Peptides against a protein of PDB entry 4CIC. Designs and how they scored, part 111

Target 1, 148 residues: chain A of PDB entry 4CIC
Amino acid sequence: KVSTKGHYGVQAMFDLAQHFGEGPVSLKSIAERQGLSEPYLEQLIAVLRKAGLVKSVRGAQGGYILAREPRDIKVGDIIRVLEGPIAPVESVSQDDPEHSLKFDFSVTKSVWEKVKKSIEEVLDSITLADMLKDAEEAQMAQGYMYYI
Target 2, 147 residues: chain B of PDB entry 4CIC
Amino acid sequence: KVSTKGHYGVQAMFDLAQHFGEGPVSLKSIAERQGLSEPYLEQLIAVLRKAGLVKSVRGAQGGYILAREPRDIKVGDIIRVLEGPIAPVESVSQDDPEHSLKFDFSVTKSVWEKVKKSIEEVLDSITLADMLKDAEEAQMAQGYMYY

## One batch from the design tools (peptide; made by RFdiffusion4, then SolubleMPNN)

Design b2_p20_5_s2 (from b2_p20_5, 8 letters changed)
Fold by OpenDDE base, seed 3:
Structure b2_p20_5_s2 (fold): chain B 148 residues (1-148), chain C 147 residues (1-147), chain A 20 residues (1-20)
Amino acid sequence: as target 1 above (148 residues)
Amino acid sequence: as target 2 above (147 residues)
Amino acid sequence: SLLDTSESAFELASEGLKFV
């Protein structure tokens, strides 16, 4: 489930990616730019920090930075940190005795496993650097629309 | 969101696919085989029927059948009927005035759109006939493990 | 239960789809 946590986590990480190399950003500034509550963002950042995706910088100009380059952080990495492992389809307890039910369940399970795998592949194919590039391309496209 | 509706809908449709060509099956029998409540299944079947994926057969041996062959029903068709169009990530109301928020939202939206597209492609690549085949292969594999 | 696992898979897929 990309919970609200996963969604906002990707937004927060993307904000940090946009400021990568500019020094630490405050949680307040991220919250304001991303439309998040600061307390909620603090919880997200705590998880992301513990996972080693974000670093805290201390001092008067303190805040947070990405712990790795944007190219080295996949969207899938962010989601796995915030949501946990996309829970393996918990194997249906083999204990339901009627063979027919188990079989139908197995086939249906395989459909969802394929969906899950596809989601993981997509999320692992997108880095924060890819998102930055997409943002730049979109800004250029909008900029050209204003000059025409 | 493949809700519980989507899940159980695929199960119910798969049950109907397993019995395709054998005549109508009762909701009771589907509910029993799939571990569903009959009232819940009735709601699912009503939606699936309205969408033309299922037909009702009247009479003493009445019940439900697939309205199309299993090969002509994608899992994606079932999900779209039950869940509706995979809701585009509700565009957070465009009204937040600051340009930066809209842009970040657009990029994040594109990620989820890619995920959506991937899910749709997977679900549209699987038919009830594919599921039947997978079931047969799994049964054969299990049967060979018992001999 | 098989239902809980299928619900969990579906919730995961649905959660993946909630991402969607």
Scores: peptide ipSAE 0.127, ipTM 0.769, DockQ to the pose 0.109; fails the geometry check
Fold by OpenDDE base, seed 2:
Structure b2_p20_5_s2 (fold): chain B 148 residues (1-148), chain C 147 residues (1-147), chain A 20 residues (1-20)
Amino acid sequence: as target 1 above (148 residues)
Amino acid sequence: as target 2 above (147 residues)
Amino acid sequence: SLLDTSESAFELASEGLKFV
């Protein structure tokens, strides 16, 4: 999966991008808008904050803001933070020493490495600013469809 | 996941590609080489056969062969057969009618659609013949490292 | 191991495919 974490993390970061420059946004308001449980969002925001993608603002109007401009945050940055380093799947090295047919799974590996690289390139090509622009274009297209 | 099904399906199909032209291969031999349980492999092969990617040969030397040449089978074809149509994420339309904030998840959807398209393009660009070639190149490179 | 990175990339790719 773009884990449920990655998916919701991108949504939460996009919500913060939509409110960028308007001041701190409460977790409650993000959770309500994005259809997330507040406790789940707190966990996501904690990770994103630790990674320096989000800042916490204290006070009566406290909450969260993007730590950088939307153009300086890639979707790939969000996913890498939330999914962690793609932990090498613990090879279930079944310790069965005998049938270590070292099938050089190098070929199958190369397929998935190509897929991984392609995903990374796509996610690194999309910023929160690009997402904001796409949202504006979609809203404009809907607005025009009601006027025609 | 390229589900465990997709992963093992590609491995099983690659094994059949490595033996292409040598006649039918037993499921037992594929399972042993690929480190798969034979019952699990039977399920994968049944799906692949139904999709017309694999043929069953009957007789004393019975088994399975690729239904097409390795160059005519894309990794993407194998994955689509095993994973099924990429079901659109069932919008967990939680039937909670009230908080249907129709958040136009269109933008988030567009990100994932771009990722999907990229994955499909990559998987459709790789054939079993390409995998065979890559294996040969890797073996040659290892052979040169020992000399 | 090479398998571990392959499996992880595969899982990530597949999980990406599930969300698409």
Scores: peptide ipSAE 0.139, ipTM 0.774, DockQ to the pose 0.108; fails the geometry check
Fold by OpenDDE base, seed 1:
Structure b2_p20_5_s2 (fold): chain B 148 residues (1-148), chain C 147 residues (1-147), chain A 20 residues (1-20)
Amino acid sequence: as target 1 above (148 residues)
Amino acid sequence: as target 2 above (147 residues)
Amino acid sequence: SLLDTSESAFELASEGLKFV
């Protein structure tokens, strides 16, 4: 599941990428810019930090930074950390024998596996650096429309 | 959302594809083979019928058939019918302005649009005929392991 | 809204991943 958690996690990581090299960013400032609640962002950052994608900096100017360069963080890495491994089918626990989805339709499973693989390939093809470049190009395009 | 509805809808359509050309299939027989409740399957079939993917046949040997050949039905067509357009822009009703995620991060949106496009391309590349072929190949492979 | 489309695409991706 790319949940709301994955969505906001990518936004928070992108915000940190925009400030990469400028020093630590406060959770409050990220929350304000991204329209997130600070408590919710704290939960996301805790997971991302534990996974080694974000570092905490202590002190009066403390906050968070990316643990790696934006080019070395894929969107797929962020999603896998927040959502877990794109886990296959919940093994329906053996215990409720009645609603055992008897037909392990191997064929229908193969359709969803193809979809999963395609999603993984797309997410692994996009880095935070690619997102930064796309943002710069979009800003330049907007700037040119104001001068015409 | 490819919900449980989309998942079971593809299974039901695949069951109808396996019986294509054999005449009408009863909802009861589909439900039994696919492990679905008959009332739930009836809801799915009603939507698929309204969309013109399934036909109802009346009579003593009545039931359902595919409205088109398996090669002319994409998995993407089934999903779009059951889930709506893959982007149901739920028009968030204008009324709760507060939790309007203000930052329309065009950049993060572009990531999800790329993912969406990829899903659509995959689902539109698979027909019920492709699924039938994959099932036949899987059955043949299992048969060869027993010798 | 652009957000509704992003959220919807994300939900779709999420659900596609849930069924795998």
Scores: peptide ipSAE 0.136, ipTM 0.773, DockQ to the pose 0.094; fails the geometry check
Fold by OpenDDE base, seed 5:
Structure b2_p20_5_s2 (fold): chain B 148 residues (1-148), chain C 147 residues (1-147), chain A 20 residues (1-20)
Amino acid sequence: as target 1 above (148 residues)
Amino acid sequence: as target 2 above (147 residues)
Amino acid sequence: SLLDTSESAFELASEGLKFV
């Protein structure tokens, strides 16, 4: 699972990317636009801030901004921060302790390592700038369909 | 999640690939070798059989065999059979009905579609024959380290 | 274990796919 954290983290970062250069955005406004609970967003933003992807601006007109340009933030960077290294989920084979023969079939492991690598490559190939561009193209395409 | 089903399904299919051409393999023997519960394996094999990836052989020396050669079975085929089409899980945003602003941000959806496509391409690039080859190479490499 | 990585990667992918 891209954890709910990863998904909403990408959405929150994308919202900040859309407002990049416009100044600080309040958590409340992000939460409202993205349909997130403010407390949940606070947790996500705290992690993203600690990782240096987001900056907090203090004051009455304070809030959050991207710490880097949208082109310098990969989706993979966001996911790695929120989910940690895609560590092998320790198979919590909690329930049947006896038959957890860790047949560490190295071969099946290699399949999933290839899958992991492919996911990482894809997520590292997409920046917030790419997402902004895709959004603009989608809006333009929709706008053209209303004029036809 | 590659469901536990997908993971164990690939293991069970790989076990059958290792014994391909040797005749039918009992579920019990697969379960023992792969560390799977026999009832769980029965469920997996039933699905795989229905999908035409496995054949059952009847009789005292009966069991299961691959329905096709290992080179003709992709890991992606196994996963699609066991997990179904990787359907976009409808966001069961069950809990907070009010704030489920379906901001269907088409853009975030596109990211995950790209990820999905990449996974499918990888899984479709790996056959059971490739897995057999990788296993043989790994055994040879280990054998050389002991000499 | 690599199985855990695989499950995570596929969970990641499938959860990403859950949101699609």
Scores: peptide ipSAE 0.134, ipTM 0.769, DockQ to the pose 0.128; fails the geometry check

Design b2_p20_5_s3 (from b2_p20_5, 7 letters changed)
Fold by OpenDDE base, seed 2:
Structure b2_p20_5_s3 (fold): chain B 148 residues (1-148), chain C 147 residues (1-147), chain A 20 residues (1-20)
Amino acid sequence: as target 1 above (148 residues)
Amino acid sequence: as target 2 above (147 residues)
Amino acid sequence: SLLDTSKSAFELASEGLEFV
């Protein structure tokens, strides 16, 4: 599974992207739409806010907005904020200290580094604007399937 | 982490690739070189053998060999055998049944499907022969750093 | 700590890959 944090963080950021330009959105409304617990969403939003991806707006119509335009927020930026630096594949060796044979098998590490790089490239190629476009295209495709 | 199974499976298969053509290798020797418990390696090898990636040789010099040449075994093949079909991102929704809001956000799913596809493409682009070559190049580079 | 479950995006992608 994409970590629950990464998955829900991308969903919450996508919800904010869908409402971008409409003003501040309450955490309650995001939680309801995304099926998240409000306390869990508060934790995610706190991290995203600290990273400067989300802004808090105060007042009677207070809530959260994207800190940048949807086109200026990559999925990779969201994941890096929520998951931390895409840590190099923590060598499986750290959890089993007895079998932490430092076979720094540079070769096996290189395979996973290639996989990591590929993931980063994909996630850095997708913006919230791309996700908005994909959602619009999917809705249009569903609308056409009902008219045919 | 790459699953411990995937990681150790690739290491065990790489060990067999390094000894390819030298005859059968004992599980004990693989376990010692790769820092694996022999019982754990037995389980991995059993799966790999059942999938036809490894062959068992019987006799006094018995052990295991690759069932195919290193160039004909992709890392992706090893991972798919050990980890099953690279399942579509199991919706986070299955583990939290209460918050399994079926927001089949098709869009979020599409992001993870793109990631999955990219991983598959990378793993399917790397063979055990490519890993052998990379190891040789790394050893040569280290050898030159000591001279 | 809530931070310790910082599975790398790779761990996440690898976990998202049900590596069975």
Scores: peptide ipSAE 0.132, ipTM 0.789, DockQ to the pose 0.101; fails the geometry check
Fold by OpenDDE base, seed 3:
Structure b2_p20_5_s3 (fold): chain B 148 residues (1-148), chain C 147 residues (1-147), chain A 20 residues (1-20)
Amino acid sequence: as target 1 above (148 residues)
Amino acid sequence: as target 2 above (147 residues)
Amino acid sequence: SLLDTSKSAFELASEGLEFV
């Protein structure tokens, strides 16, 4: 599973991308559109802001904006900020204390490292601009289905 | 994290691949070599056997063998048997009941589907025979470092 | 339950990625 944190982080960043150039959006409006709790979103935004992916705008029309253009933010960037570096396979040992992986089999480790690399490559290949384009294409396709 | 189930399942199947052609191996011996509990391994083997990836051999030298050649078993086959189909993004809703993903955003779903597809492609590209070859190459490389 | 932590291969790969 994409962690709830990663999933919601990508959703929140995508919402900010959809409003990029329109000025700051409130956390409340993002939370409402994305089906997130405002307190949870506040925590996500704090992390994303600290990482320089989001900026806070002050004032009566204050809120948040993307700190970079949608094309300059990869999904992989969002995930690395929220989840940290993709943990090596070593983390399997924590959830079952009785089944300590005593033997780090190099060969099995290599399989999971290949999977890890593949995920990183995919996430680094997708920008928020790509997601915006995909959304536009999907909306156009749905719009054409209603007119036929 | 590779689930403990997927991780240990691949380890157990790899152990069986290393002994392929040598006859049946006991669950005890697999458990000892792979650092698994025998009861846990028994559960894994039961699933793998039911899926036709492993065979039980009866007798005094009884145990388990791969049901197919190592080249005919993908890592993806093992994972699908143990974990089921890689669940679509829909499963995110179960772990946080308060944060029900009310909006299945098609675009975010598509990102995770791409990740899923990439994982499947990788896991389906690796056989137990590939893992055996990688192990042999690693052992040779280590052997050359000691001389 | 040992079975409940059966994360999908995706969950596995994604959590082996600190993408839990």
Scores: peptide ipSAE 0.125, ipTM 0.780, DockQ to the pose 0.266; fails the geometry check
Fold by OpenDDE base, seed 1:
Structure b2_p20_5_s3 (fold): chain B 148 residues (1-148), chain C 147 residues (1-147), chain A 20 residues (1-20)
Amino acid sequence: as target 1 above (148 residues)
Amino acid sequence: as target 2 above (147 residues)
Amino acid sequence: SLLDTSKSAFELASEGLEFV
């Protein structure tokens, strides 16, 4: 499962990417467009801002902007900021202390490390600019289906 | 997170692969080697048996065996049996009904579908035979460091 | 805290995948 946090964080960052260059976007407007609660979005934006992916603009037309161009923000960067480093499988031993995984079989660990690496490679291969392009292509494809 | 279920399921299946051709293995012996509770392992084995990945052998020397050769069982097959089909990003809308994701943006969904596909490809590329080979190579490498 | 359900990106990727 993409945690709700990672899912909504990518959505919020994508919304800011769609408005990149248009000036600051209010949290209210992002929340309305993305179907998020404003308080929840405020928590996400606070983390993203602290990590330097988002900037706060103050004033009457205040709000948030991307701190970098959409091409310079990977989905992997957003996820690492929100979720932390993709922790190795080792955390399974902490949640059930009674079942201390005596045999952390190096072989089974290696399977999950391969999965982790594959996820990281995919997420690091996708930028907000790639997502913008995919959205434009999808909108064009929908527009053509209305004219046939 | 690989669920504890997926993690332990792969461990239990790997233990059965290590003993493939030696006859039936008792649940107790698997539980002891893998650091699992026997009742928890019994639940996992019941699911794996129902899916046809494991066979039960009855008798005084009864236990469990792999239903197929280790080369014919992918890690992806084990995970699919234990966790169900790698569900598409179930719209996060089900777990928090109050925050119904009104805009399941097709674009954000596509990101997670790419991640899903990548995980499936990795898990389907690894067999229990590959895991056995990796274990043998790791044991040989440890043996050479002692000389 | 609503933030404590911060599952790792792996948990995210894996739970959105019922598998992992």
Scores: peptide ipSAE 0.128, ipTM 0.785, DockQ to the pose 0.111; fails the geometry check
Fold by OpenDDE base, seed 5:
Structure b2_p20_5_s3 (fold): chain B 148 residues (1-148), chain C 147 residues (1-147), chain A 20 residues (1-20)
Amino acid sequence: as target 1 above (148 residues)
Amino acid sequence: as target 2 above (147 residues)
Amino acid sequence: SLLDTSKSAFELASEGLEFV
């Protein structure tokens, strides 16, 4: 399971991407559209804002906007902000104090590092603009199926 | 985190790969070398045996061996056996019954499916033979630093 | 904190992959 935090963070950022150029979006409206609790979304948005991915606009028509264009925000950027650096597989040694994996065989660690690198490469290859395009293509494909 | 199960399963299989051709290895000896509890290793080996990745040899000099050559066992094979099919990201909808993710935006799901596919490709690209080679290369590199 | 229980994308990609 992708972290609820990462998952919802990507959803919230994608919602802001869909409204990019339309002005500030209220947290309430994002929460309603994405099925998120407003308090949870407030926490996510606070982190994303601090990282400079989102901007707050003040006033009666205030809310949040993407701080950069959708093409300039990678999914990997969102995940790194919310989850921190995709930690190398922390050696399982910390969670089982009794069974210190004495032989952290460098080779097994290297397998998981390769997996990590692959995940990073995938997440860094996907922008919010790519997600917008994929959504448009999916809507067009569905629209065509209703006309057949 | 890679599951403790997946991690230890790969370690146990790698230990068996290092001893491939030397005859059966006891669970006790694997557990001692890999820092695993013997009961936990017994559970892992039972699953791996049932999946046909490991064979049991009976007798006083009995134990376990790889059922196939190290080159014919992918890390992905080990993980699939231990963890099951790498489940697609089950929609978070099951764990938060109150917030049914109404908009399971197909697009966000597609991101995680791409991640899944990439992990599978990596794990399927690594064999136990590749791991053996990497271990040998690492030992040689360390040996050269001491001279 | 709610932040401490957030598993990494790797942890979660791993969990979604049943990489427990």
Scores: peptide ipSAE 0.125, ipTM 0.784, DockQ to the pose 0.104; fails the geometry check

Design b2_p20_5_s4 (from b2_p20_5 with T7E H8S I12L T15E L20V)
Fold by OpenDDE base, seed 2:
Structure b2_p20_5_s4 (fold): chain B 148 residues (1-148), chain C 147 residues (1-147), chain A 20 residues (1-20)
Amino acid sequence: as target 1 above (148 residues)
Amino acid sequence: as target 2 above (147 residues)
Amino acid sequence: SLLDLSESALELASEGLEFV
């Protein structure tokens, strides 16, 4: 699992990207479109706002906007903010308290570091603008399937 | 986390690779070297054996061996056996039962599919033989630091 | 933690490897 936080955080940021330039979007509207609980989304948005990825707009038409253009926000940036820094294999130790993974087997650590690096490279290669483009292409492909 | 299963499974398979050609290794000895509980290792080895990655040897000197050469076992093969087939984003729905991720947003799915593919490619690019080589290089580097 | 993300990505990867 991308943590539920990472997954829903990317969805919420993508929703804000789809409405970029249209003005502030209410948390309620994002929650409804993305199938999220409003309280859960409020927590995600608070973290994303603190990280400077989202801005709050005050007033009667208040809500949230992306703090940067969709092209300037990587999926990796969103994930790092929500999940924190991608730490190596340490957390395997929490579920089995007696067997502290004392053997930092450097070799197995190296495998997971390679995997981590690959994930980071992929997530850093995808922007919200790329996701918008992929969505448009998918919609066009669906539209063409209805015309054939 | 590589699930604790995947992590410890790779460690157990790596231990068997280090002893490849020396004959069968007891579960007890693997458990002791890898810091695993013997009952937990027994479960991992049962899965790995069923998948044909490990063989059991019977007798007084019985134990386990790799079923194939270390070069013919990818880390990806071990992970697939232990973690099962990497199913898409469905399991996010289990922790919040009321909000079934109903919106299969095709776009977010595509992001995770790209991540998945990248992980598979990395894990399929690493064999137990590569891990053995990396261990030897690390030991040599440590040996040179003491000189 | 970064580990939780890699864990989650590995869980996603573990959940995604069904197709190969």
Scores: peptide ipSAE 0.129, ipTM 0.734, DockQ to the pose 0.086; fails the geometry check
Fold by OpenDDE base, seed 4:
Structure b2_p20_5_s4 (fold): chain B 148 residues (1-148), chain C 147 residues (1-147), chain A 20 residues (1-20)
Amino acid sequence: as target 1 above (148 residues)
Amino acid sequence: as target 2 above (147 residues)
Amino acid sequence: SLLDLSESALELASEGLEFV
């Protein structure tokens, strides 16, 4: 679940980055371009807006814009906002062996903490501006394949 | 699900590492120490055995041992074995928006590939021997807090 | 899949932080 939200959230933010400076983008248009359901996108955008990564513009030509320049939004910022406190799914089912996860193994915990730190470092090294640049380079590479 | 299997698999392998050189360990004893269900542990051990990370010893004092020294088993090796081809749970429910993940966005894919590579590098940098050392250091640190 | 690995590692890392 967290991964799916993170994935789609980054896609939605990237779509907004591609339209940065062009004015407000409708949720419908983002959903169509990114292959997302509108209701799901509404939930993502609500979280991103509350975190101050997205702004809502009102009116007939209203919609959403990035709240900051693409260079000032890290992928890590998006993921941290969307991953929120993963409310422990209190799977109320007492019989689920997941409840016995006394993460009492300090050593196993330390492995996952190292993994987490490495992920955070990578995600904090990538901005929406970097993603835009990579997209432009990929489009140029594809364009060159069609013109040759 | 994959996270849970990876987590418990690393715990089970770590338990076997702690007993390395002491002979075969019963699944029951591993399950008790690691807070795992025996049936779940049997599934994990079956996968790990098939991958050649664990050996089965037969007899009255039978059980399981690491197939290699703790220094020769990376956490990354354990995770790769347990994560096998996650058979796409063909969630036959056609209505799950997950099916529309045409990962057609090369750029978004590249972000996740970078993350993946970083995870693999970290997990490949940690051996069961490193985990044993960290456990010993932690136990020593706790022992010093009681004095 | 490696997405599943990253997801799993993130989930585990996140769960490990909530219990602190």
Scores: peptide ipSAE 0.134, ipTM 0.737, DockQ to the pose 0.109; fails the geometry check
Fold by OpenDDE base, seed 3:
Structure b2_p20_5_s4 (fold): chain B 148 residues (1-148), chain C 147 residues (1-147), chain A 20 residues (1-20)
Amino acid sequence: as target 1 above (148 residues)
Amino acid sequence: as target 2 above (147 residues)
Amino acid sequence: SLLDLSESALELASEGLEFV
C-alpha cells in the first residue's frame, strides 16, 4: 500500500526538491504548502532523514534539505523508505493440505508479482528532477492559458 | 486497492475458468477450493454476474459458469468490475485558493496516474486463459520434480 | 484517488506479496 505515508512522503520530498539550492526549509513551511500536519510531517521527515534522503540543518535558518540532488532521488527510493521493502509474497505455508489451493494461490501470486514489478519499474523511472520538470511544464502551460 | 474483493474475485473467476466446459460449479465448491466464505463469494459472484462475466445456471446441477471463454476475460476486466472504474483523481476542487497546493497536487497526481496506467496495462495483458496455462506449466514443473 | 489505486494495487500486490 502506498499508504498515506508514501503519498505525503513524496509530497514532502517534492517540496524539498522545489527549494533545493535555496537553503534549509522549515517543517512548518512544508506542512503549510503541502496541506500536512506538522506532527505527521515530523514523523515522515524523521524516517526520510534516517534513510539518508533528507538532512537536518541547524541554526537560525535551520530546517531540512534534500541529502542528494533531485535527479539522484527516485520516487521508488522514497516509497521503499516509507513503506519498507515490498516483501515478496510470503510462501503460503506448505501445510495447506489440498494441492489445489496451493496451486491457485501460486497463479494468483504470479499476477500480483507482475503488478508489483510494474509498479516498482514505474516508481524507479521517476526522479524528483522529473517531477520538477513536469511541474515547470505544467506551470508554463497554465501561464499560456492565462495569456490567451 | 485491489481490495480483498479484487483478490478473491480473481481467485473465484480462476476457479470457474479451471472448470470451464465441465458445467456449472456450486458456490460452495468454489468457496471450499479457494478458502473463501460462501457469503462473501455470493456477493462477489453477484457483482460479476451483473457485469456479465459469470452466468447462473438453474437446476439440480445448478451453479455458476464463466459467461465468456477464459481467453476473452482479462484480469483487468475482473478488477474493473469489482473495484469499479479507477476513478480519475477527482479534481481537487478548483476552490483551493493557494496556487501552490494545486500545482504540487498535479505533479503528484501525474506520478500516480503513471502507476495506475502501468497496473492497468499489466492486468489487461493477462487473461484467465493465460492463468490456466501458467497453472498447467507450474503443475508440469512440479510433476517433473516429483519423478 | 490514483493514490488509493496505487495503494490498493500495492496493497493487493502486498497481500499477494507480503509487502513488509
Scores: peptide ipSAE 0.128, ipTM 0.734, DockQ to the pose 0.123; fails the geometry check
Fold by OpenDDE base, seed 5:
Structure b2_p20_5_s4 (fold): chain B 148 residues (1-148), chain C 147 residues (1-147), chain A 20 residues (1-20)
Amino acid sequence: as target 1 above (148 residues)
Amino acid sequence: as target 2 above (147 residues)
Amino acid sequence: SLLDLSESALELASEGLEFV
């Protein structure tokens, strides 16, 4: 499972991307639009803010904005911030002397490292700007389907 | 978290790949070498067998073998079998009429579909034969470090 | 589903790898 954090974090960041240039958006409004609990969103936004992906604007019309343009925020950036460095599987240093077990573990680890690298490359290939474009294209396609 | 199933399934299949051509391997021996509980491995092997990735050999020297050559089994094949069609997130058909929510959901879904496709492409690019080769290369590299 | 496979692969990658 993409951690519920990763999924909702991307949704919250996408909501902020849709409102980019319109000024600060309240957490309440993001939570309502994205179907998130406000307390959960507060936690996500706090992490994203600390990572410098989101800025807080103070005042009566305060809220949150993207800290960078949508084209300068990758999905990979969001996921890395929210998922954090997942602790390496502690090498269970089971001193079991049989050389064979260590070798199999190393190869399996290498496979998962290749998988991860490829996932990272994909997530790094998608920006919030790409998501906005895909949204616009989908809206246009739906609009055309209602006129035919 | 990778389903413990995917991880251990790849390990079990890799163990069978290492012994490919040597005849049937007992579940007990795989479980011991891979640090798996035998009952858990039995469940994994049952799924892999049903999917045609593993064959059961009967007899006193019975056990399991790969059903295909290591080069003909992708990591993606193993993962697809073990993870199954996980149910699509039920479209919470919340009939909330505001057009905006449906659109955002669609775009987010498209992103995850792109991510998924790329993950599948990677997993489909790695065979058990590639894993065997990587193992041999790693063993050779370690052997050279001891001389 | 592809989503579930991606989630599982992401989880695999994340458990096997510190950063995903």
Scores: peptide ipSAE 0.151, ipTM 0.742, DockQ to the pose 0.139; fails the geometry check

